# Designs tried in a protein design run: peptides against a protein of PDB entry 4XPM. Part 37

Target 1, 160 residues: chain A of PDB entry 4XPM
Amino acid sequence: VMLHSKNVKGFLENTLKPYDLHSVDFKTSSLQSSMIITATNGGILSYATSNNDVPKNSINEINSVNNLKMMSLLIKDKWSEDENDTEEQHSNSCYPVEIDSFKTKIYTYEMEDLHTCVAQIPNSDLLLLFIAEGSFPYGLLVIKIERAMRELTDLFGYKL
Target 2, 67 residues: chain B of PDB entry 4XPM
Amino acid sequence: DIKGTIAFDTHGNVIESTGVGSQRIEDIGDLSKVTLDAEGFAQVQGDSLLVHLYKRNDITLAVYTSA

## One batch from the design tools (peptide; aimed at target 2 F41 Q43 L61)

Design b2_p20_8 (made by RFdiffusion4)
Pose (drawn by RFdiffusion4):
Structure b2_p20_8 (pose): chain A 143 residues (1-50, 63-86, 92-160), chain B 67 residues (1-67), chain P 20 residues (1-20)
Amino acid sequence: VMLHSKNVKGFLENTLKPYDLHSVDFKTSSLQSSMIITATNGGILSYATSNSVNNLKMMSLLIKDKWSEDENDTNSCYPVEIDSFKTKIYTYEMEDLHTCVAQIPNSDLLLLFIAEGSFPYGLLVIKIERAMRELTDLFGYKL
Amino acid sequence: as target 2 above (67 residues)
Amino acid sequence: SIDDFIEESLTKIEEWLEKQ
């Protein structure tokens, strides 16, 4: 099994969109970046930006390790269930940036959102949890 | 009139904020400790501003008005 | 949606205030 590079890239581009509420006068900026990376090496499989390529590689590996350390050391952590599949959503403050990371269930892949410091964490968590519901094709993807 | 709002989750993380809500994000620590009535409502205040609380689906909404 | 969730919650608060 392999990834359909163009469709995954299109998916990540779609995850970039900001929230724009009218019930209250509230709107976020769009995500800084959205990436799918390996849980193993932190390597980037696909990404979308709304800063630079060099900067994404560094952040990705860093969050991969931070996630790896938290995932087996016996911040916020949100246990989630999707169609009886379990995963965990972590938030990490990356300098002035807000990030959310979660392992795609039973997969060797992580989904990573990078947003500005003004993007509320609770909202970032909801965005990534719903986005993961659209990634059933990638559950169990093994390297 | 409504002076501001804050919505936050069970971890106390913000989902959205407007008005004075964005200036009073620190209120969440106290607000999240408020025990709501049987229907999910409460009213509390730190100062001249009245905070109306309603919680459902693990999301608490606080709206700020005058007392 | 988030917008719908917030609007419904505000409606509940308004109805509760009217009862008060």

Design b2_p20_8_s1 (made by RFdiffusion4, then SolubleMPNN; from b2_p20_8, 9 letters changed)
Fold by OpenDDE base, seed 5:
Structure b2_p20_8_s1 (fold): chain B 160 residues (1-160), chain C 67 residues (1-67), chain A 20 residues (1-20)
Amino acid sequence: as target 1 above (160 residues)
Amino acid sequence: as target 2 above (67 residues)
Amino acid sequence: SLDEFIKEGLEAIKEYLKKQ
């Protein structure tokens, strides 16, 4: 399936869904936000948020969007630093993964009281970013973003 | 009877937790060092509870029981 | 899936205990 801007938006919205296990009594909250951003400047190309109770074009909406822009930039900067730091790449916050012969890394970052996870889409100038509440466990967040990234093969190798 | 569970990855990060397991996340440090048998199982005494371990595909499942 | 793994793990532990 060809991923247009609209298709990517729908994909990101789908990633917001909570993880609900049936074998044990465990269910997460929805992701707070899901984004595709540029690795170059942290610009948001597409995003989805579970915060749907804010009126459109309101001051609160503007503030929420600005907050996402700030977080994306901060996470991009941290990611860039870690990609140039061999020690950080060997920390427990870094997960080397391979998808269809393409190598990439998944990083977990705590942002205030939020749990975040970011990964470079293989061989591309794009990053996939998940933002969740502090109750969302990091191990599950990593699994979630890896599986989501496997569905973005159309973006592999995408250069700006 | 199962009193709770913890699942965690090779980095020591939580995947899921339920029951008393949610209050014993700090146990992961010690549980991750436990030597498993050839079938991937182990059993560890933890306070008043017994912890049953199963590891497969780089994921460890810990099940807390009273016996 | 993860849920399948948890389910299999719970069953595996149960069966392992029966052998003890």
Scores: peptide ipSAE 0.672, ipTM 0.943, DockQ to the pose 0.875
OpenDDE base, seeds 1, 2, 3, 4: peptide ipSAE 0.671, 0.668, 0.667, 0.670; ipTM 0.943, 0.943, 0.943, 0.943

Design b2_p20_8_s2 (made by RFdiffusion4, then SolubleMPNN; from b2_p20_8, 10 letters changed)
Fold by OpenDDE base, seed 3:
Structure b2_p20_8_s2 (fold): chain B 160 residues (1-160), chain C 67 residues (1-67), chain A 20 residues (1-20)
Amino acid sequence: as target 1 above (160 residues)
Amino acid sequence: as target 2 above (67 residues)
Amino acid sequence: SLDQFIAEGLEAIAARLAKQ
């Protein structure tokens, strides 16, 4: 299995789109960020962010990237702790799921005023991470990331 | 996949409706009689659609889905 | 508000479905 950066980047950009429940006239905001990170060190392998009209190569962009690095590391640490905590695995913030006979868990985390969720890509050393505004319902985030995970079968079993 | 919704009060008055829910206001009579679980949820099979019920603070939300 | 209730209800139902 080989990780193709450009293909993954495009996939992550697509996940930024709002969750649109048009049948009930309800639409979320776009995700702030979508990332694939390593489960071992929390390193970012690929990421996408919504446009905040920040010029490329600006100091503000650099600060934003650094912030993403920090958040990814923090969430990875929380995930690692929860994976080794039976009580946390049975909390309302943990959602066990099965995709094509592969089992994984989705965790939701409050990061300051942001809503985040993370899931291990089945049998891999990779995590998929969504970061959204506080107005994004956790329940919809969970469904969103599960559906996204189903499109990443090529990464199932990926080891670093 | 959500096909529609109905929100109604304890008197059966429609507060809001969307999608197929707008065409199924008559369902409120039966839905209001459904026993909810301890968390305020229930599921009711109605013809080809599944109705998910959520009640909080005397307001009931019915969500129609295909499954 | 009603809009808030609808959003919360959708979240609650979505969460329930995700755990089933």
Scores: peptide ipSAE 0.465, ipTM 0.589, DockQ to the pose 0.157
OpenDDE base, seeds 1, 2, 4, 5: peptide ipSAE 0.438, 0.521, 0.449, 0.437; ipTM 0.701, 0.793, 0.552, 0.657; seeds 1, 2, 5 fail the geometry check

Design b2_p20_8_s3 (made by RFdiffusion4, then SolubleMPNN; from b2_p20_8, 11 letters changed)
Fold by OpenDDE base, seed 1:
Structure b2_p20_8_s3 (fold): chain B 160 residues (1-160), chain C 67 residues (1-67), chain A 20 residues (1-20)
Amino acid sequence: as target 1 above (160 residues)
Amino acid sequence: as target 2 above (67 residues)
Amino acid sequence: SLDEFIKEGLEAIKKKLAEQ
C-alpha cells in the first residue's frame, strides 16, 4: 500500500500517542512532535505535533512551525556530523538497527530540555524524527522510533 | 514485594522505571556489568534493597525488593 | 512486545523468589 502525504501525516500523528505499559505503572507523555525531514537539508516533508490547539494560519502556528524547522535543521546537522564520525556511531547515543535486511542507525540527541530521536529511513534521503519531553526515556524512545520505522517500508529507498 | 523496577537496554538507557527504580537510575551502570546466569537471571544485594535482574532480547529488567 | 517482556520478567523473577 502506497503511502500518500495524508497517510504519512496520519501516521505521524499516531506516533504522538503516549507509551502506556500495563505490566507496570508506567506511562509516558505524548511526543511533542513527530516529523519526516530530508536528510539533505533538514526540510520538513510532514509533521505532527501534540499541541493542536493552535489555530491554523495564526501567528502562533507560524512560530510553532518555525520552531520545528529550526529543530529539524539542528538535528539534521548533528545527524550529518555523526554519520561522518565513527566515534559517535559507537556511543551510547547510536543504535545500529536492521529492518528487513536494510541497515540504518537511530540517534538520540538532547536538545535543550527535550529528548529527541532521529533515524534515517533505510536507503533513503529521509529522516524520521521524534521530539519528546525530557521525562521520556531514551531507551523507550528508540524502541518507539524503530517500530515506527518498520511501518514506513514504502519510503525505503526514497531518493529526492 | 516489589518496590520498583528499571528496564534498560544494552546502551544503558532507560526504557522504563517505576517506584524506587525511578530514583536509582544511576544503578544501571553497575547493574549492566553484572554477570547473568544461563537463564538470564542475577541478584544483586544493594544497600537496603535486593535487585533482581532478568535479561532477554537485549533488554534488562531490574526489580527492586526488600528481600 | 515490550509490555509482554516486562510481564514475563516480572513473573520469572517472582518465580525465582518463590523458590528461595
Scores: peptide ipSAE 0.704, ipTM 0.944, DockQ to the pose 0.815
OpenDDE base, seeds 2, 3, 4, 5: peptide ipSAE 0.703, 0.703, 0.702, 0.703; ipTM 0.944, 0.944, 0.944, 0.944

Design b2_p20_8_s4 (made by RFdiffusion4, then SolubleMPNN; from b2_p20_8, 11 letters changed)
Fold by OpenDDE base, seed 1:
Structure b2_p20_8_s4 (fold): chain B 160 residues (1-160), chain C 67 residues (1-67), chain A 20 residues (1-20)
Amino acid sequence: as target 1 above (160 residues)
Amino acid sequence: as target 2 above (67 residues)
Amino acid sequence: SLDEFIKEGLEAIEKRLAEE
């Protein structure tokens, strides 16, 4: 099934759901935001946020979107720098992964008090970005984004 | 008899924590250095708690118990 | 899955404890 823009939005919304384990009494908060952005300039192609109680076209919505734009740009810049930094690629903040013979990297970044992770969709000009509260463990965040990327095969190789 | 758990990855990052494990995140540094047996198990005595380790597929589970 | 792993680990550890 082909992933259309509408499907991507719905996909991102689904990623917001908290991670609830049953083997142990452990449950995370929902992701604050989930986005697909361009690797070139950090432009947001699609996004989903928790707390959608903000009326559309309101000042609060505009501010929230602007905040996302800022974060996406900052994370893109950091990602770009790390992609050219061998030391950073060998740090605990970088996870090399392989999906269907495609290699990519997952980076974790502390953004103020938020926990974020970003990964280039394999062989594409797109980045998948998760933003969570500081209580969301990085190790779990990495697992979450890796599994999410495995469902975005239609975007593999996507070039702008 | 389980007092808590910590699951962590090969980078030392937490995957989950419960009970006393949530207060013992700093233990990961030492636990990650523990040599496991052929079946992926180990035990480490610490403080008043015993830590049981199980590792498979690059994930380590630490279970804290008494005694 | 992650949940299955944790469950497996818990069971394995509990089994070891019972044998001690």
Scores: peptide ipSAE 0.723, ipTM 0.946, DockQ to the pose 0.805
OpenDDE base, seeds 2, 3, 4, 5: peptide ipSAE 0.723, 0.721, 0.722, 0.723; ipTM 0.946, 0.945, 0.946, 0.946

## One batch from the design tools (peptide; aimed at target 1 N14)

Design b2_p21_1 (made by RFdiffusion4)
Pose (drawn by RFdiffusion4):
Structure b2_p21_1 (pose): chain A 143 residues (1-50, 63-86, 92-160), chain B 67 residues (1-67), chain P 21 residues (1-21)
Amino acid sequence: VMLHSKNVKGFLENTLKPYDLHSVDFKTSSLQSSMIITATNGGILSYATSNSVNNLKMMSLLIKDKWSEDENDTNSCYPVEIDSFKTKIYTYEMEDLHTCVAQIPNSDLLLLFIAEGSFPYGLLVIKIERAMRELTDLFGYKL
Amino acid sequence: as target 2 above (67 residues)
Amino acid sequence: DFNEFPSEIDEDREVLYEHIE
């Protein structure tokens, strides 16, 4: 199996949209970036930006390792279940940026959100959990 | 009138904040320790501002008004 | 939808406002 590059890219572009609430006067900025990366090498398979390409490669590998270290060392961590599939959502403060990362269930891929420091973590976690519910096609994707 | 709001999750992370809520994010540590009534309500205050709490679906809402 | 704020939180907020009133 292989990734449909254009549709995954379009998916990530859609994950960029900000929240804009009217019930309370609240709105976020859009995500700084949204990426799917390998859990193995931290290599980027696809990305979307609303800073530079060089900067994303560095951050991606860094979060891959931080995630890798946490995933087997016997911050916030949210256990999640999607259609009986399990994964975990981690938050990482990357300098002044807020990030969420989660392994796409049973896959060799990670979904990574990068937002400004003003983007609330709890909201970033909800955004990535719901976004993962749209990625059933990628569950079990093995390298 | 409503002077602000904070919504936060079970890890104490913020989902949203407005008004004085954004200036009082540090309140979450105390607010998250409040034990709610059987229906999920509580009222507490740190100062002249009254905090109304309601929790459902692992999300606590805190709204700030005067006492 | 991951691009929409949780509607349940809006409903809970209405419940809270009604209780305050």

Design b2_p21_1_s1 (made by RFdiffusion4, then SolubleMPNN; from b2_p21_1, 11 letters changed)
Fold by OpenDDE base, seed 2:
Structure b2_p21_1_s1 (fold): chain B 160 residues (1-160), chain C 67 residues (1-67), chain A 21 residues (1-21)
Amino acid sequence: as target 1 above (160 residues)
Amino acid sequence: as target 2 above (67 residues)
Amino acid sequence: SFNEYPEEYVEALKVLLERIA
């Protein structure tokens, strides 16, 4: 099954939803952004952002999109460096995971005041990237992206 | 009697925190070093709160109580 | 499942709460 752009967009929008555990009075904010980017150039193939009441085509919206592009590039660069750095791969910011016998790694990166998490979709040229507020716990963010990535099997092995 | 909770992974990163636990994230460093019993439980007495620990798989849960 | 708390956490919480109840 091939995921079309509109389907991917909808999927990413769904990942934005917060956690809410009423039994212990814990909830998170929504993710600020969820993206699929290229591992090669950090180009955004698809993205979703939470509602921020920014007028469409406004300067603020343009700035937000540009900032997103910049963050994507920066995170891609950091990811690329870490993928070639044994020490970074053994830090607490790296989570080796296995999905259906495919190995990948989840990295957490602090970007200004934001918590970010990125992972290579197994055997692909694509990265899944979550951007959240600083209040979003990293451990939970890692769980979220791992579970989300498990739903993207159609993209496993995708090469550009 | 529960004053708060913290859950964290094997990397020491928070999964959830509530109540006083949200203000004691720094406790994770020490809590992660606590020796658990055969069933995965432990209790750690703090200055004013008792911490109940339970680890299952890769998740450690801490519950803070007054007693 | 990525929008739900992990079951392993929920179960752990249940076990611990029962233990200290």
Scores: peptide ipSAE 0.646, ipTM 0.945, DockQ to the pose 0.883
OpenDDE base, seeds 1, 3, 4, 5: peptide ipSAE 0.641, 0.643, 0.642, 0.644; ipTM 0.945, 0.945, 0.945, 0.945

Design b2_p21_1_s2 (made by RFdiffusion4, then SolubleMPNN; from b2_p21_1, 11 letters changed)
Fold by OpenDDE base, seed 5:
Structure b2_p21_1_s2 (fold): chain B 160 residues (1-160), chain C 67 residues (1-67), chain A 21 residues (1-21)
Amino acid sequence: as target 1 above (160 residues)
Amino acid sequence: as target 2 above (67 residues)
Amino acid sequence: SFNEYPKELVENLEVLLARIA
């Protein structure tokens, strides 16, 4: 099944859901944002956000979208630098993973007070990006993005 | 007797924390160096609390108890 | 799934709690 733009956005919206295990006194907030961006320019191909209370066409909406664009660009730049830095790839901020027979890496980045996680969709020009509040544990964020990426096999090998 | 918990991965990043564990994230550095027995268990006396450790599938759990 | 609480955490906790008890 081909993933169209609407299907991708629906998928990203689904990734926003928080963790809440009632048997244990542990719960997370929803992800703030979930995006697929280009590895080349950091351009946003699709995104979802948990903050839907902002009036449409308002200054606040424009600012929020612009902030999202800025964060995606900054994370893309950091990712690009790390992909060309052997030492950074061996830090605790880098998780080498294998999905099927494809190898990729998951990176964690602190952006102001937010926790972010980014991974290249295997053999593609696309990055999957999660943005969460600072209370969202990095280890759990890594698990979430890995499992989400395993559901995006239709995008494996996608070239721009 | 359980006062809190911490779960962390092989990179030292938190997966989950509850109770006093949420205030003991700095313990991960020391807990990650503890030698576990053949079944993956250990106990460590830390501060005023006893820490029970169990590691399986590259995930370490720490449970803090009063005794 | 990516929205399901990790089963391995639940299982590991159950094992450890049984050991402590």
Scores: peptide ipSAE 0.667, ipTM 0.949, DockQ to the pose 0.914
OpenDDE base, seeds 1, 2, 3, 4: peptide ipSAE 0.666, 0.667, 0.665, 0.666; ipTM 0.949, 0.949, 0.949, 0.949

Design b2_p21_1_s3 (made by RFdiffusion4, then SolubleMPNN; from b2_p21_1, 12 letters changed)
Fold by OpenDDE base, seed 2:
Structure b2_p21_1_s3 (fold): chain B 160 residues (1-160), chain C 67 residues (1-67), chain A 21 residues (1-21)
Amino acid sequence: as target 1 above (160 residues)
Amino acid sequence: as target 2 above (67 residues)
Amino acid sequence: DFNEYPKELEEALKELLARIA
């Protein structure tokens, strides 16, 4: 099954949804952004943002997109560094995980006041990237991205 | 009697917090070192709150109660 | 489900609450 760009976009939009458990007094904000980027250059292949109130072609939209591009590049760079740093891979910011016998790592990165989480889609040249507000707990963000990746099996092994 | 909760992972990162637990994230460091019984439970008496701990599947829950 | 509250956490909470009660 081929995951087309439109399908990916919709998937990423779905990942934006917040957690809300009524049985306990706990809820999160929506993710600010969700992206699939290239591990090589940090290029954005697809993205979704919770802020859809910005008019198209507005200065605010341009700024937001540019900011997203910058963040993706910075996170890709940090990820690349960590993938070549055994010490960073053993830090509390790195979560080794196994999905369907594929090994990957989930990294948490503080980006200014935002909580971010990035993981290489198993055996691929792609990274899944979540950007959330600082109020979004890292532990939950990690759970979210792991479970999201489990639904992206069509992208496993994707090479540029 | 529940005053709050904290859930955290093996990395010490918060999964969720409620009530007074949201104000006691710093407790995770100490709570993570508590020896649990064979069933994964423990109780730790705090200043004015009792902390009930339960670890299962690499997730640790802390429930804060009075008494 | 990546948008669903972790069931393992929910179950753990239930078990802990049951023990407290």
Scores: peptide ipSAE 0.642, ipTM 0.947, DockQ to the pose 0.921
OpenDDE base, seeds 1, 3, 4, 5: peptide ipSAE 0.641, 0.640, 0.637, 0.638; ipTM 0.947, 0.947, 0.947, 0.947

Design b2_p21_1_s4 (made by RFdiffusion4, then SolubleMPNN; from b2_p21_1, 11 letters changed)
Fold by OpenDDE base, seed 1:
Structure b2_p21_1_s4 (fold): chain B 160 residues (1-160), chain C 67 residues (1-67), chain A 21 residues (1-21)
Amino acid sequence: as target 1 above (160 residues)
Amino acid sequence: as target 2 above (67 residues)
Amino acid sequence: DFREYPEELVEALEVLLQRIA
């Protein structure tokens, strides 16, 4: 059973939700954006944003989407460079992980005042990308994206 | 007696922080070097606070207390 | 539920708090 586009959208929307640990005084903001993009050219296949108050087909929506496109492309480029850089793969910004015997890497990137995290869906041409505010801890962001990746097994091995 | 907490991963990146821990993120460097006992615990006396450490599954938790 | 705090962290906190209590 493969994920449908609508199901993917809904999944990404769910990833936006913040952590809130009531037992301790800690909570996060919602993710700004969650996207699945192509590893080849950074094209957005699906996305969700916490800013859903923008009217459809409005100029603000267009600008927002265009901004996401720009960010996704930039992050893809950075990811591509790092995938060919052994030193970067051993930095504190890279987390090698294994999911169901599939190996992948999680990268954290600072983009202006935003905290971003990107990971290649195992054995696929797809990247999962989280964009959060600077207040969202990188360590937690990594945990979040790993958990999300584990729920995307239907996309493992997906080739364009 | 808890004044704050810090949780961090093996890369030294913060997972969460509360209280005074949020103001002591720079402590992670030193805390990550502390030798833990067989059960994953340690205590480190700071300047004015006692730091209780526990590491499990590559996550280190530091709890700051006055005593 | 992606709002759920990492269980491993919660458990770690509980263990540590129990020890230092």
Scores: peptide ipSAE 0.411, ipTM 0.927, DockQ to the pose 0.777
OpenDDE base, seeds 2, 3, 4, 5: peptide ipSAE 0.404, 0.405, 0.405, 0.402; ipTM 0.926, 0.926, 0.926, 0.926

Design b2_p21_2 (made by RFdiffusion4)
Pose (drawn by RFdiffusion4):
Structure b2_p21_2 (pose): chain A 143 residues (1-50, 63-86, 92-160), chain B 67 residues (1-67), chain P 21 residues (1-21)
Amino acid sequence: VMLHSKNVKGFLENTLKPYDLHSVDFKTSSLQSSMIITATNGGILSYATSNSVNNLKMMSLLIKDKWSEDENDTNSCYPVEIDSFKTKIYTYEMEDLHTCVAQIPNSDLLLLFIAEGSFPYGLLVIKIERAMRELTDLFGYKL
Amino acid sequence: as target 2 above (67 residues)
Amino acid sequence: MTKDELKDLYNDLMNEINSQK
């Protein structure tokens, strides 16, 4: 099994969209970036930006390790369930940036959102949890 | 009139804020400790501003008005 | 503010969040 590069890229581009509420006068900026990376090496499989390529590689590996350390050391952590599949959503403050990361269930891949410091964490968590619900094709993807 | 809002989750993380809500994010620590009535409502205040609380689906809404 | 007004504001806010990416 392999990834359909163009469609995954299109998916990540779609996850970039901001929230724009009218019930209250509230709007976010769009995500700074959205990436799928390996849980193993932190290597980037696909990404979308709304800063530079060099900067994303560094952040990705860093969050991969932070996630890896938290995932087996016997911040916020949100246990989630999707169609009886379990994963965890972590938040990490990356300098002045807000990030969410979660393993795609039973896969060797992580989904990573990078947003500005003004993007509320609770909202970033909801965005990534709903986005993961669209990634059933990637559940169990093994390297 | 409504002077601001804050919505926050069970971890106390913010989902959205407007008005004085964005200036009072620190209120969440106290607000999250408020025990709501049987229907999910409460009223509390730190100063001249009245905070109306409603919680459902693990999300608390606080709206700020005058007392 | 009444309880109904507050609850309707909450429902509207949550519907907008759940309708957007």

Design b2_p21_2_s1 (made by RFdiffusion4, then SolubleMPNN; from b2_p21_2, 9 letters changed)
Fold by OpenDDE base, seed 1:
Structure b2_p21_2_s1 (fold): chain B 160 residues (1-160), chain C 67 residues (1-67), chain A 21 residues (1-21)
Amino acid sequence: as target 1 above (160 residues)
Amino acid sequence: as target 2 above (67 residues)
Amino acid sequence: MTKEELKQLHDELLKEIESQP
């Protein structure tokens, strides 16, 4: 069973949903963007954005996509650097996690005024990337991406 | 009686914050060093607020109260 | 605030976090 492109898109769209923690009266905004990109080149394989009202093939859509491409490349580069930096891997911005006996790492990166989180899908050439507003706390963002990644078992071990 | 909350993870990153907790994110540094009892609880007297701590599943919840 | 109340609040928080994607 493999995830189809449409299924992946729908999955990413679902990840955009905000948290509403009624117990403590805390709620977040929706994620700005959610993407699956290649770990090798930062190429976007699939993405979802909170602003879906942009007309297709419009200049605004093109600019938005181009911005995502830029962000994905920048984050991929940071991720690549950190994967080769022991000190960065032991910082508070790196979360080693284990999913079904697969080890991976979750990184948080401040990109301008945005909060981002990226993680390599276990044993794969793919990265899951969340982009949120600065008001979205990193601890919760990390939890979100971990939980999301646990649902992408079909992509575990995916090699380009 | 709750004036605010902060929940944070083992890395000291915020999971959520409300009320006065949102204005006291810097407290996490000290709160993370507090020794918890066998059940995972502690109380810390702050400025004018009492902080109630409970940690489970790598999430520490700090609740700020007046007493 | 009692320990029980604090624990319950924590548990509820966890539950909510885990219940949302």
Scores: peptide ipSAE 0.781, ipTM 0.955, DockQ to the pose 0.874
OpenDDE base, seeds 2, 3, 4, 5: peptide ipSAE 0.780, 0.780, 0.780, 0.780; ipTM 0.955, 0.955, 0.955, 0.955

Design b2_p21_2_s4 (made by RFdiffusion4, then SolubleMPNN; from b2_p21_2, 11 letters changed)
Fold by OpenDDE base, seed 2:
Structure b2_p21_2_s4 (fold): chain B 160 residues (1-160), chain C 67 residues (1-67), chain A 21 residues (1-21)
Amino acid sequence: as target 1 above (160 residues)
Amino acid sequence: as target 2 above (67 residues)
Amino acid sequence: MSKEELAELHEKLLKEIESQV
């Protein structure tokens, strides 16, 4: 089974949905953006955004896409640096995880007033990236991205 | 009556917060150091509120009550 | 709040988190 581009887009769109934890009356906002990017260049392979009110080819859309490109590059750079920094890998912003016997790390990064979370898809040249509002708690964001990665087994080992 | 909650992970990062818990995120530092019993429970008296703690599956839930 | 109530709330919370991803 292969995860095609259209399927990836749909998957990312589904990750945008908020949490609604009725047991404790806690509700998050939707993710601002969800992306799969290259670990090498930070290039966006696929993305979804919760802002669907922007007309296509409008200045606002262009600005939005450009902003995503910039953020993806910045986060990729930070991720790359941390992957070569033992101290950063032992900080509270790094979560070593194992999915189906594959090891990876989840990083949380503050980007201006946004909360972001990024993780290398196991053994791949791809990163999964979530961007949320500052009200989205990091602990929950980490859980979200971990669970999401478990659904991307088709991309495990993907090399560019 | 529950006045609020905080759930946090082993890194001390918030999973959720509600009510008075949302205003007491700084409590996580102390709550994470509380010794839990064999079943994963503890109670901590803080000012006018009682904090009920339970940890399972690396998630600690703190529930704030008046008593 | 009893231990049982707290544990149950924790279980509900976990279930909600797991079921919404």
Scores: peptide ipSAE 0.786, ipTM 0.955, DockQ to the pose 0.869
OpenDDE base, seeds 1, 3, 4, 5: peptide ipSAE 0.786, 0.785, 0.786, 0.785; ipTM 0.955, 0.955, 0.955, 0.955

